# Peptides against a protein of PDB entry 3ESW: the designs that were tried, part 17

Target 1, 322 residues: chain A of PDB entry 3ESW
Amino acid sequence: NNIDFDSIAKMLLIKYKDFILSKFKKAAPVENIRFQNLVHTNQFAQGVLGQSQHLCTVYDNPSWHSIVLETLDLDLIYKNVDKEFAKDGHAEGENIYTDYLVKELLRYFKQDFFKWCNKPDCNHCGQNTSENMTPLGSQGPNGEESKFNCGTVEIYKCNRCGNITRFPRYNDPIKLLETRKGRCGEWCNLFTLILKSFGLDVRYVWNREDHVWCEYFSNFLNRWVHVDSCEQSFDQPYIYSINWNKKMSYCIAFGKDGVVDVSKRYILQNELPRDQIKEEDLKFLCQFITKRLRYSLNDDEIYQLACRDEQEQIELIRGKTQ

## One batch from the design tools (peptide; made by RFdiffusion4, then SolubleMPNN)

Design b1_p9_6_s2 (from b1_p9_6, 3 letters changed)
Fold by OpenDDE base, seed 3:
Structure b1_p9_6_s2 (fold): chain B 322 residues (1-322), chain A 9 residues (1-9)
Amino acid sequence: as target 1 above (322 residues)
Amino acid sequence: NKKIVEELL
């Protein structure tokens, strides 16, 4: 009896696909109750949910993508990408081109486009006067600042002229295209939108110890790649734990298709206590939100994303970037 | 230089 191994393999693959798809069916009543209880009883879970409601969807705005592409020097960007791509001996059509694009966007954003703002320049004295600025504290936005999703305004006094300068902390990334300055929040916010505007799969990574960065899904590397606009960093997830010797507890990635605990990618040493939520509850929370984000997707999209998620989980367990 | 990690989102 020749066992038709090919027929058995095909049948097993079908059953496996059906099994994977079954996990993404509408949540059972018991799962909904568990979710509701978790977000009402655990502050960290509530925070993750709140962030997911904004960060998973806000950057999927075609009108914003158009404004971004109209604002950037695309001719310069693509000229530099093409130059570096050709220099390394790559042929047109290689998936690695997108990695070169992201690297150039990191360069362009940090070197040519956006500015780090420890202190603002004095509005009266002009450029290069930030050294003369003394912080007075923070206040709420005025009527004009409030139009651009501003929650806080930092207030500075010029030691030279005595005038007050306002540094509004805008959360509207379109306003950031105009102001072209900020700290890690403004940098990551606008840079996430920039990457999304090129049609890339991007996640916003929140670190509980107050830093933020991006991840980009490289089709060439077939994995999520660390991207930090502040550092002009590509595929260097170790920079925080090793280079900065930063202590960290949680890193959570927020994307249109899911929420993922990526702490294992970035917390390589100096781990802080993970005491804000039970590990089982955090895993449940991220899976539950991810399932909700995929409710409108077809079976093939769900299956492909589930395969990608499985590969990421294997990567995170192995502790080796493949 | 340790970028002052501001109170994020």
Scores: peptide ipSAE 0.023, ipTM 0.657, DockQ to the pose 0.012; fails the geometry check
Fold by OpenDDE base, seed 4:
Structure b1_p9_6_s2 (fold): chain B 322 residues (1-322), chain A 9 residues (1-9)
Amino acid sequence: as target 1 above (322 residues)
Amino acid sequence: NKKIVEELL
């Protein structure tokens, strides 16, 4: 009997697809109970869930994308991208063009568009007066600040004029297009939206040790790429652990298609105790949220994403992030 | 609120 290896391969592929798809079926009652118990009893799990409810979907807003694209100097951006792309001898239509775009967006955002705010300038004394500002603490938003999803306002007093300057920590990225200043939170928030506005696959990475950055899925590199707008950094996941000598415990990536523990990409040394949740429970949580985010996708979409997830997990295990 | 981070680049 000539073994039809092609038929067997097709059958095995079907069975493999069915197996993968079976993992993304609606959660069993026992999984729902486990999830509910976990988020009810574990504060870290509740925090991850809460972040996922916002960060996984908030940037998928076509109205926001339009506002972003109308606000950016697209002519300058594409001129610079085209210049660097052509200089390196690439042909138009190559997947690598998107990497050049992200690199230019990093440059443009840090150099031309957004400002780091250690302290605000004095509203009365004007520009370059932040050196005169003394922090008085923080308070809740006023009625105007509350319109822009502001959770906290930092209060500063000018040592020169004695006036109070408010630095609202806005979470509305559209308001950040106006204010054009902040710290890692504002930078990452708006930059995530910017990347999404170009139709890119982007994740928001939350580090428990009070930093945040992005990941972009490079079609050229066929992987998730570290992107930090604050640092103008592309594909440098080591900067926190190595260059900053930062101690870290958790890095969680939030995207439209899933929630992923990416700690292994970024925590290369000086790992802090991962004591906030059991590793198995964190894995379960991320998988459970990811399943929920994919409930409306078809079998082909689910399968493609599952293949991408598998490759990422292999990467994270192998420590292949340079 | 996100704290101040040191720049490396």
Scores: peptide ipSAE 0.032, ipTM 0.718, DockQ to the pose 0.012; fails the geometry check
Fold by OpenDDE base, seed 1:
Structure b1_p9_6_s2 (fold): chain B 322 residues (1-322), chain A 9 residues (1-9)
Amino acid sequence: as target 1 above (322 residues)
Amino acid sequence: NKKIVEELL
């Protein structure tokens, strides 16, 4: 009996694909009940769900992508990318070009485009007057500010002229293209949209300890890469735990194709108690939301994403960026 | 100082 090893290999591959695809089929009634109970009884789970409903889909807006590309100095960006790419002599292949693009976008955004705002400049006294500003507190948005998804407005008084300056915390990234200032929230929000506008696979990473950043999927490195617009940082996931000596409990990545606990990539030391949810329930929650986000995808897309997810999980366990 | 901004978010 000539064992057709090729036929057996094909059959095993089919069975493996079917097994993987079975995990992404419509949720069983018992899983729906577990999910509903979890989000109604656990505040952290409810928060993750609420964030996913916004962050996983908001950046997939073609009209916003067009506005971004019309606003950026694309000639400058591509000139700089081409200049850096030419130094490598194409030895590492064409896929490295996107890594150079992301590195230039980090440079351009921090140095040429956006501004960090601890305190606003005085509207009356002009530029470089933030040192004269005293915080008076926060209030709700006015009728104009409310048009741009503003929940909070910080109020400042100028010590020189006595005038009040408002610093609205806008969540509309298109308004941020105009204002070009903010803190980590505004930086990460607009920068996530910018990366998406270039057709890149991007996730928004939320850290429970009041920081936010991006991840970009590098086709050259074949993995998710840490990207922090505030730091002009590419592939430096250690900066928070090691360089900042930051204590952290949770890092959750939100993308169009899934929600992933990426805490193991960033929490290298000084881990805070993970007491907000059971580890098994967090894993279930992220998988359930991811499954729901993939319901409209075909079997080949689901399979490719599942293979990527498995590679990421192996990376996160081994602690080695391949 | 970035640390002061983290306490205000």
Scores: peptide ipSAE 0.019, ipTM 0.640, DockQ to the pose 0.011; fails the geometry check
Fold by OpenDDE base, seed 5:
Structure b1_p9_6_s2 (fold): chain B 322 residues (1-322), chain A 9 residues (1-9)
Amino acid sequence: as target 1 above (322 residues)
Amino acid sequence: NKKIVEELL
């Protein structure tokens, strides 16, 4: 009897798909209890949950995408992308075009569009006056600032004219299209929205040690790619641990389709104690939130995402992003 | 370029 290897392969594939899909079924009562207990008893878990409730969904706003695309110099962006793609991209396939797009968006954002703000310019003295600004502290937003999801306002006094300048720390990325300045929070917030506005698969990466960046899913590279708008960095996950010699404990990625501990991608040396949560509990938490985010997806979407997740986990275990 | 990231929001 000739073993029909094709039939066996098909059956194995079906069983494998069914097995994968079974992991994404509605959570069992015991899992819900574990989740509830974890977020009520562990502050780090509560923080991850709270961030997921915002970061996983806020950027999926079609109205915001339209406003972004109307605000950016798309002609300049695509001209530059086309120029770089024409050099090398045709040989590598069409999927590489998106990598060139992200690289140009990094360039455009840092060089042409957004400004780093250690200190604001004096509202009275005008541009390039930040050197004259002395911090007085922070306060809550006023009635106008509160309209743009402002949690805090930094207050500065000009040493030259004595006037006070307010630097609201806006969380509304549409307001950031107007202000065009900030620190890593504002940069990452708006840049995440920008990437999403081009229809890209993007995650917001939170580092516990006061930095934030993006990840983009490259169809060309078939993996998640480090993207830091502040650094104009593409696929350089090592910059924090190696170049900055930064000590880090946790890096958590937040996207529409999941929450993932990506610490292994970025923490290459100088690891700080991971004492905020048990590793098993963090893994459970991320998987549980991810499962919830996927409840409305069809079986094919769930399967595709699960395959992507498995590849990422293999990558993270192997340290092969280098 | 090592950027000193000041306080998050």
Scores: peptide ipSAE 0.027, ipTM 0.698, DockQ to the pose 0.012

Design b1_p9_6_s3 (from b1_p9_6, 3 letters changed)
Fold by OpenDDE base, seed 4:
Structure b1_p9_6_s3 (fold): chain B 322 residues (1-322), chain A 9 residues (1-9)
Amino acid sequence: as target 1 above (322 residues)
Amino acid sequence: NKEIVEKLL
């Protein structure tokens, strides 16, 4: 009996595809009940759901992408990308060009485009006056600030002139193209939109311990790559745990096609208690939201994303990000 | 380092 191994392999691949696709079919009534109970009873789950409802879809705005591309110095960016790409002797058409683009976008954003704002400059005294600013507290947005998804305004008094300067914490990334300043929230928000505007697969990573950054999917590296605009960091997931000695509990990635617990990529030491939710419930939550985000996708799209997810899970288990 | 804490808020 010549066992047709090729026929068996093909049949197994078909059955495997069907099995994978079966996981992404409409949620069973029991899963819906579990999900509803979880988000109503667990505050962390509710927070993850709330973030997913915004972060997974907000950056898929073609009008915003156009505004971004019109605002950036694309000539400078591509000139620098081409220059660095050529220095390293790469051939045209290699997927690695996108990695050079992201590295230049990190450089451009930090050095040429956006400003870190611990304290605002005094509106009256002008540039480099932040040292003279004393925080008075925070308040709600005024009528103008409210137009740009501002939740909070930090209030500062100038010690030199006595004038009040407002630092609105805008969540509208288009407003951030104008203001060109902020902290990790504004940096990550606008930089996520910038990367999306270049047609990249991007995730917004939320860390419970008050930091945020990006991941982009490198077609060259065939994996998710850590990207921190604040640090001009590319593929350095260790910077928080090792370089900063930061203690962390949760890192959750939010993208168009899914929500993923990426804590294992970034929490290498000094892990804080993961006591906000049961691990099984967090896994269920992320899978359930991911499944919901993929409901409109075809079987081939679902299968390709599932293969990517499996590769990422293997990477995260193996600790091979080094 | 105060700068790291200020980067997070």
Scores: peptide ipSAE 0.018, ipTM 0.678, DockQ to the pose 0.011
Fold by OpenDDE base, seed 5:
Structure b1_p9_6_s3 (fold): chain B 322 residues (1-322), chain A 9 residues (1-9)
Amino acid sequence: as target 1 above (322 residues)
Amino acid sequence: NKEIVEKLL
């Protein structure tokens, strides 16, 4: 009896797909209870949930994507991408073009579009006057600032003219297209929206130790790629732990299709205590939120995403064994 | 030494 290996392979593939899909079925009552107890009893879990409710969905706004694309110099961007792609990209396939696009968007955003703001310029004295600005503290937004999801306003006094300048910390990324300045929060917020506006698979990475960045899913590299708009950095996850010698405890990635603990990608040395939540509970939390985000997806989409998740988990495990 | 400007979120 010739063993029909093709038939066996097909049956194994079907069973494997069914097994994967079974993991993404509606949560059991016991899982819901565990989730509810976790977010009610653990502040870190509550924080991750709260962030997921915003960061996983806010950037999936077609109206915002249109406004972004209308605001950017697309002619310049694509001219530069085409130029770099023409040098190296044709031999490696069309998927590499998107990596060049992300690299150009990093360049364009940092060099041409957005400004780092340690201190604002004086509203009265004009440009390049930030050196004359003394912080007076922070306050709540006024009625106008409140329209743009502003949680806090930093107040500065000009040492030259004595006038007060307000620096609202806007969370509305459309307002950031106008203001074109900020710190890591504003940079990452708007840059995440920019990448999403090009139809890219993007995650927002929150680090507990006061930094934020992006990840982009490269179809060329077939993995999640570190992207930091502040640093104009592409595929350099080591910059924080190695170059900055930054101590870190948690890095959590938030995307439309999932929440993932990516700490292993970025925390290469100087790991701080991971004492905010049990590792099993964090794993459960991220998986549970991810499962909820995928409830409306079809079986093929769920399967494809699950394959990506498995590949990423393998990558994240291997990085610790080196 | 990139001064770790505490990027206050």
Scores: peptide ipSAE 0.022, ipTM 0.685, DockQ to the pose 0.011
Fold by OpenDDE base, seed 3:
Structure b1_p9_6_s3 (fold): chain B 322 residues (1-322), chain A 9 residues (1-9)
Amino acid sequence: as target 1 above (322 residues)
Amino acid sequence: NKEIVEKLL
């Protein structure tokens, strides 16, 4: 009796696909109750849910993508990408080209486009006057600032001329294309939109200890890649824990197709207590939100994303970037 | 030392 191993393998693959798809069916009543109880009783869970409602969808705006592409020096960007790609001896059509694009976007954004703002320049004295600025505190936005999703305005007094300068903390990334300055929040917000505008798979990573960055899904590397616009950093997830010696507790990635605890990628040492939520509840929360984000996807899309998620979980367990 | 990163979100 020749066991038809090929027939058995095909049957097992079909059953496996069906099993994976079964996990993404509509949530059972018990799962909905667990979710509702968790977000009503745990503040950290509420925060993750609130962030997911914004960050998972806000950057999927075709009108914003057009405005971004019209604002960037695309000729310079692609010229530099092509130059570095050719210099390293790559042929056209290699999936690695997108990694070169992201690296150039990091360079362009930090060197040519956006500015770090510890303190604003004095509106009266002009450029390079930030050294003369004394913080007076923060206040609410005025009528003009409120048009651009501004929650807080930092107030500074010039020690030279005595005039007040406002530094509004805009959350509208289109306004950031005009202002071209900020701290890590403004940097990550606009840079996430920039990467999305090139049609890339991007996640926004929130760190509980007051930093934010991106992840990009590299088709060449077949994994999520760390991207920090503030640092011009590509594939250096260790920079926070090792180079900065930063203590961290949670890193959560927010994308259109899911919410993932990526803490294991970035917290390599100096781990702070993870006491904000039970590990089982955080895992449930991220899976539940991810399942909801995929409700409109077809079976093939769901299956491909589930395979990608499984590979990421294996990576995060092994502690080795493949 | 990027200290007080005021989160936008």
Scores: peptide ipSAE 0.019, ipTM 0.661, DockQ to the pose 0.012; fails the geometry check
Fold by OpenDDE base, seed 1:
Structure b1_p9_6_s3 (fold): chain B 322 residues (1-322), chain A 9 residues (1-9)
Amino acid sequence: as target 1 above (322 residues)
Amino acid sequence: NKEIVEKLL
């Protein structure tokens, strides 16, 4: 009996694909009940769900992508990318070009485009007057500010002229293309949209301990890469735990194709108690939301994403960026 | 010292 090893290999691959695809089929009634109970009884789970409903889909807007590309200095960006890419002699292949693009976008955004705002400049006294500004507190948006998804407005008084300056905390990233200022929230929000506008696979990373950043999927490195627009940082996931000595409990990544606990990538030391949810329930929650986000995808897309997810899980366990 | 500003999440 000539064992057709090729036929057996094909059959095993089919069975493996079917097994993987079975995990992404419509949720069983018992899983729906577990999910509903979890989000109604656990505040952290409810928060993750609420964030996923916004962050996983909001950046997939073609009209916003067009506005971004029309607003950026694309000639400058591509000139700089081409200049840096030409230095490697193409020895590492064409896929590295997107890594150079993301590095230039980090440079351009921090140095040429966007501004960090601890305190606003005085609207009356002009530029470089933030040192004269005293915080008076926060209030709700006015009728104009409310048009741009603004929940809070910080109020400042100028010590020089006595005038009030409003710093609305806009969540509309298109308004941020105009205002070009903010803190980590505004930086990460607009920068996530910018990366998406170039057709890149991007996730928004939420840290419970009041920081946010991006991840980009590098086709050259074949993995998720840490990207922080505030720091002009590429592939430096250690900066928070090691360089900042930051204490952290949770880092959750939100993308169009899934929600992933990426805490192991960023929490290298000084781990805070993970007491907000059971680890098994967090894993279930992220998998359930991810499954729901993939319901419209075909079997080949689901399989490719599942293979990527498995590679990421192996990376996160080994603590080695391949 | 970047003032940690409460996230509008």
Scores: peptide ipSAE 0.016, ipTM 0.603, DockQ to the pose 0.011

Design b1_p9_6_s4 (from b1_p9_6 with S1N M7K)
Fold by OpenDDE base, seed 1:
Structure b1_p9_6_s4 (fold): chain B 322 residues (1-322), chain A 9 residues (1-9)
Amino acid sequence: as target 1 above (322 residues)
Amino acid sequence: NKSIVEKLL
């Protein structure tokens, strides 16, 4: 009896696919109970859930993508991308073009488009007057500021003219296209939307120790790539732990297709205690939210994403980002 | 060189 090895291989692949797909079926009643108990009893879990409800879906807005593309200098961006691609692109293939695009978007955003705002300029004295600004504290938004998802307004007094300047902390990324200033939160918020507007696979990374950045899925590198708009950084996940000597406990990535603990990519030294949640409960939480985000996807999409997830988990275990 | 971000955190 000639063993049809091809038939056996096909059957094993089908069974493997079915096994993988079975992990993404609707949660069992026991898993729902575990999830509900976890988010009601653990404040960190509740925070991760709350962030996922916003960050995983907010950037999938076609109207926002159009407004972004209408606001950016696309002619300048593509001219610069084409110039860099022409140097290397023929040898490395077409997929590298997207890496050049992300690198140019980092350059354009930091150098030409957006500004860091430690203190605002005085509304009366004009540009380059932030040195004259004294913080008075924070207050709630006024009626106009409230239209742009503003929770907090920082208040400053000008030492020169005595006038008050308001610095609203807007969470509406479309308002940030107008204001073009902020700190890491505003930078990452708008830059995440910019990358999404080019049709890229993007995640928002939250670090518990008050920093935020992006990840982009490179088709050329076939992995998630660190992207920090504040630093104009591409594929440098070590900058926080090594260059900054930053102490960190948790890095959580939020995307349309899942929530992933990416702490192992960024926390290379000076790890703070991971005492906010049990590791098994965090793993369960991220998987549970990820399943929910994938409930509307077809079997082929679920399988492709599951293969990508497995590759990422292997990468994170091996510490081979390079 | 500490990042500008690190000086504000």
Scores: peptide ipSAE 0.027, ipTM 0.737, DockQ to the pose 0.011
Fold by OpenDDE base, seed 5:
Structure b1_p9_6_s4 (fold): chain B 322 residues (1-322), chain A 9 residues (1-9)
Amino acid sequence: as target 1 above (322 residues)
Amino acid sequence: NKSIVEKLL
């Protein structure tokens, strides 16, 4: 009896696919109850849910993508990408081109496009006057600022001319294309939209200890890659724990297709207590939200994403010795 | 190089 190993392999693959797909079926009533109880009783869980409702979908706006692409110097960007790709990329295949693109977008964004704003320049005295600015506090947006999803406005007084300058903390990334300044929140918000506008798989990473960055799914590296627009950093997840000696408890990634606890990628030392939620409940929450985000996807898409999830989990467990 | 982010607090 020649065991048809090929037939067995095909059958096992089908059964494996069916098993994976079965995990992404509509949540059971018990899972819905657990989810509702968790988000109503745990503030951290409620926060993760609230962030997912915004961050997982807000950047999937074709009109915003068009505005971004019309605003950026695409000729400069692609010229630089092509120049770097021509050196090494042809030997490694077309998939590496997107890594060069993301690296150039990091360069372009930090060096040519966007500015860090600790303090605004004085509206009256002009450029390079931020040193003369004294913070007076924060207030709510005015009627104009409110049009651009602004929750807080920082108020500064110029020590030279005495005039007040407002620094609205805009959450509308299209307004950030105009203002071209901010802190990590504005940087990450607009940069996430920029990466999405190039059709890339991108996640927004929230760190509980007041930082935010991106992850990009590299088809060349076949994994999620750390991307920090503030630092012009590509594939350097260690910078926070090691270089900054930052203490951290949670890093949560929010993307179109899922919510993932990525803390193990970034928290390499000086871990703070993870006391905001039980580890099992956090895992459940992220999986539940991820299932919900995938309910409209076809079986092939679900299977491909599930394979990516498994590979990422293996990576996060193994702790890549970089 | 101390991160620019220490200035966000």
Scores: peptide ipSAE 0.028, ipTM 0.744, DockQ to the pose 0.012
Fold by OpenDDE base, seed 3:
Structure b1_p9_6_s4 (fold): chain B 322 residues (1-322), chain A 9 residues (1-9)
Amino acid sequence: as target 1 above (322 residues)
Amino acid sequence: NKSIVEKLL
């Protein structure tokens, strides 16, 4: 009896695909109740949900992508990408080109485009006057600032001229294309939009300990890659725990196709207590939100994403310190 | 070298 191993393998693959797809069916009533109870009773869960409602969808705006691409020096960017790509002896059409693009976008953004703003320059005294600025506190936005999703305005007094300078903390990334300054929030917000504008698969990573960065899905590396615009960092997930010796508890990635606890990628030492939510409830929450984000996708898209998710989970468990 | 971010956190 020649066992047709090929027929058995095909049948097993079909059954496996069907099994995977079955996990992405519409949530049962009991799962909806569990979700509602969790977000109403746990503040951390409510925060993750609130962030997902914004961060998972806000960057999927074609009009914003056009404005970004019209604002950037694309000729300079592609010239530099092509130069470094050719220098390393790569042929045209290799998937690695996108990794070179992201590396150049990191360079361009930090060196040529955006500025770190610890304190603003004095509006009256002009450029390079931030040293003369004394913080007076924060207030609500005025009528003009409110047009650009501004929640808070930092107020500074110039020690030289006595005038007040406002530093609005804009959340509108299109306004950030004009202002070209901020802290980690403004940097990550605009840089996430920039990467999305090139058609890249990007997640926004929120760290509970007041930092934010991106992840990019590299088709060449076939994994999520750490990207920090503030640090001009590509594929260096260890920089926070090891280089900074930063203590951290949670890192949550927000993308159009899912919400993922990526803490294991970034928290390599100095782990703070994970006491904000039960691990089982956080896992449930992320899976539940991810399932909802995929409700409009077809079976092939769902299956491909599920395979990618499984590969990421294996990576996160294996703890390969790169 | 501690990043500027670490000096502000």
Scores: peptide ipSAE 0.026, ipTM 0.732, DockQ to the pose 0.012
Fold by OpenDDE base, seed 4:
Structure b1_p9_6_s4 (fold): chain B 322 residues (1-322), chain A 9 residues (1-9)
Amino acid sequence: as target 1 above (322 residues)
Amino acid sequence: NKSIVEKLL
């Protein structure tokens, strides 16, 4: 009896695929009850859900992608990418080109396009007047500012001319293409949209301790890569824990295909208490939201993403042992 | 060059 090992292997692969797909079937009534109870009783869970409802899908807007691509100096960007790509002896069509593109987008965004704003310049005195600005506090948006998804407006008085300058904290990334200034929130928001506009797989990473950054899925490296527009940083997940000596408790990644606790990638030392939610409940929450985000995908897409998730989980386990 | 974020934390 020649055991057809190829037939057995195919059958095992089918059964494995079916097993993986079974995890992504419509949530059981008990899972829905658990989810509802969790988000109603735990503020951290409610916050993660609220962020997922925005961050997972807001950047998948073709009209925004067009506006971004029309606004950026694409000729400069691609000229610089091609120059650095050719210097390293790469040929066109290699998967590594996207890593060069992301590195140039980081350079371009920080050096040529966007500005860090500790304090705004005085609207009356003009450029380079931020040193003369005294914070007076924050207020709600006015009728014009509210059109651009503004939650808060910081108010500053100029010590030189006495005039008031408003610094709206816009959450509309299209408005940020005009204003071209902000802090980590504005930087990460617009930069996430920029990366998405190039058709890249991108996640928004929220850190509970008041920082935000991106992850890009490199097809060359076959993993999620840390990307911080504020730091012009590519693949340096250690910068927060090691270089900044930052204390952190949670890092949560939000993407179109899922929500993932990526704390293990970034929290290398000085871990703060993870007391906001039970670890089992956070894992359940992220999986439940991820499952919902994938409901419209076909079985092959679900399977491919599940394989990627497993690889990432293995990476995140191994990274703590290095 | 201290990270811009090190000035805010």
Scores: peptide ipSAE 0.026, ipTM 0.739, DockQ to the pose 0.011

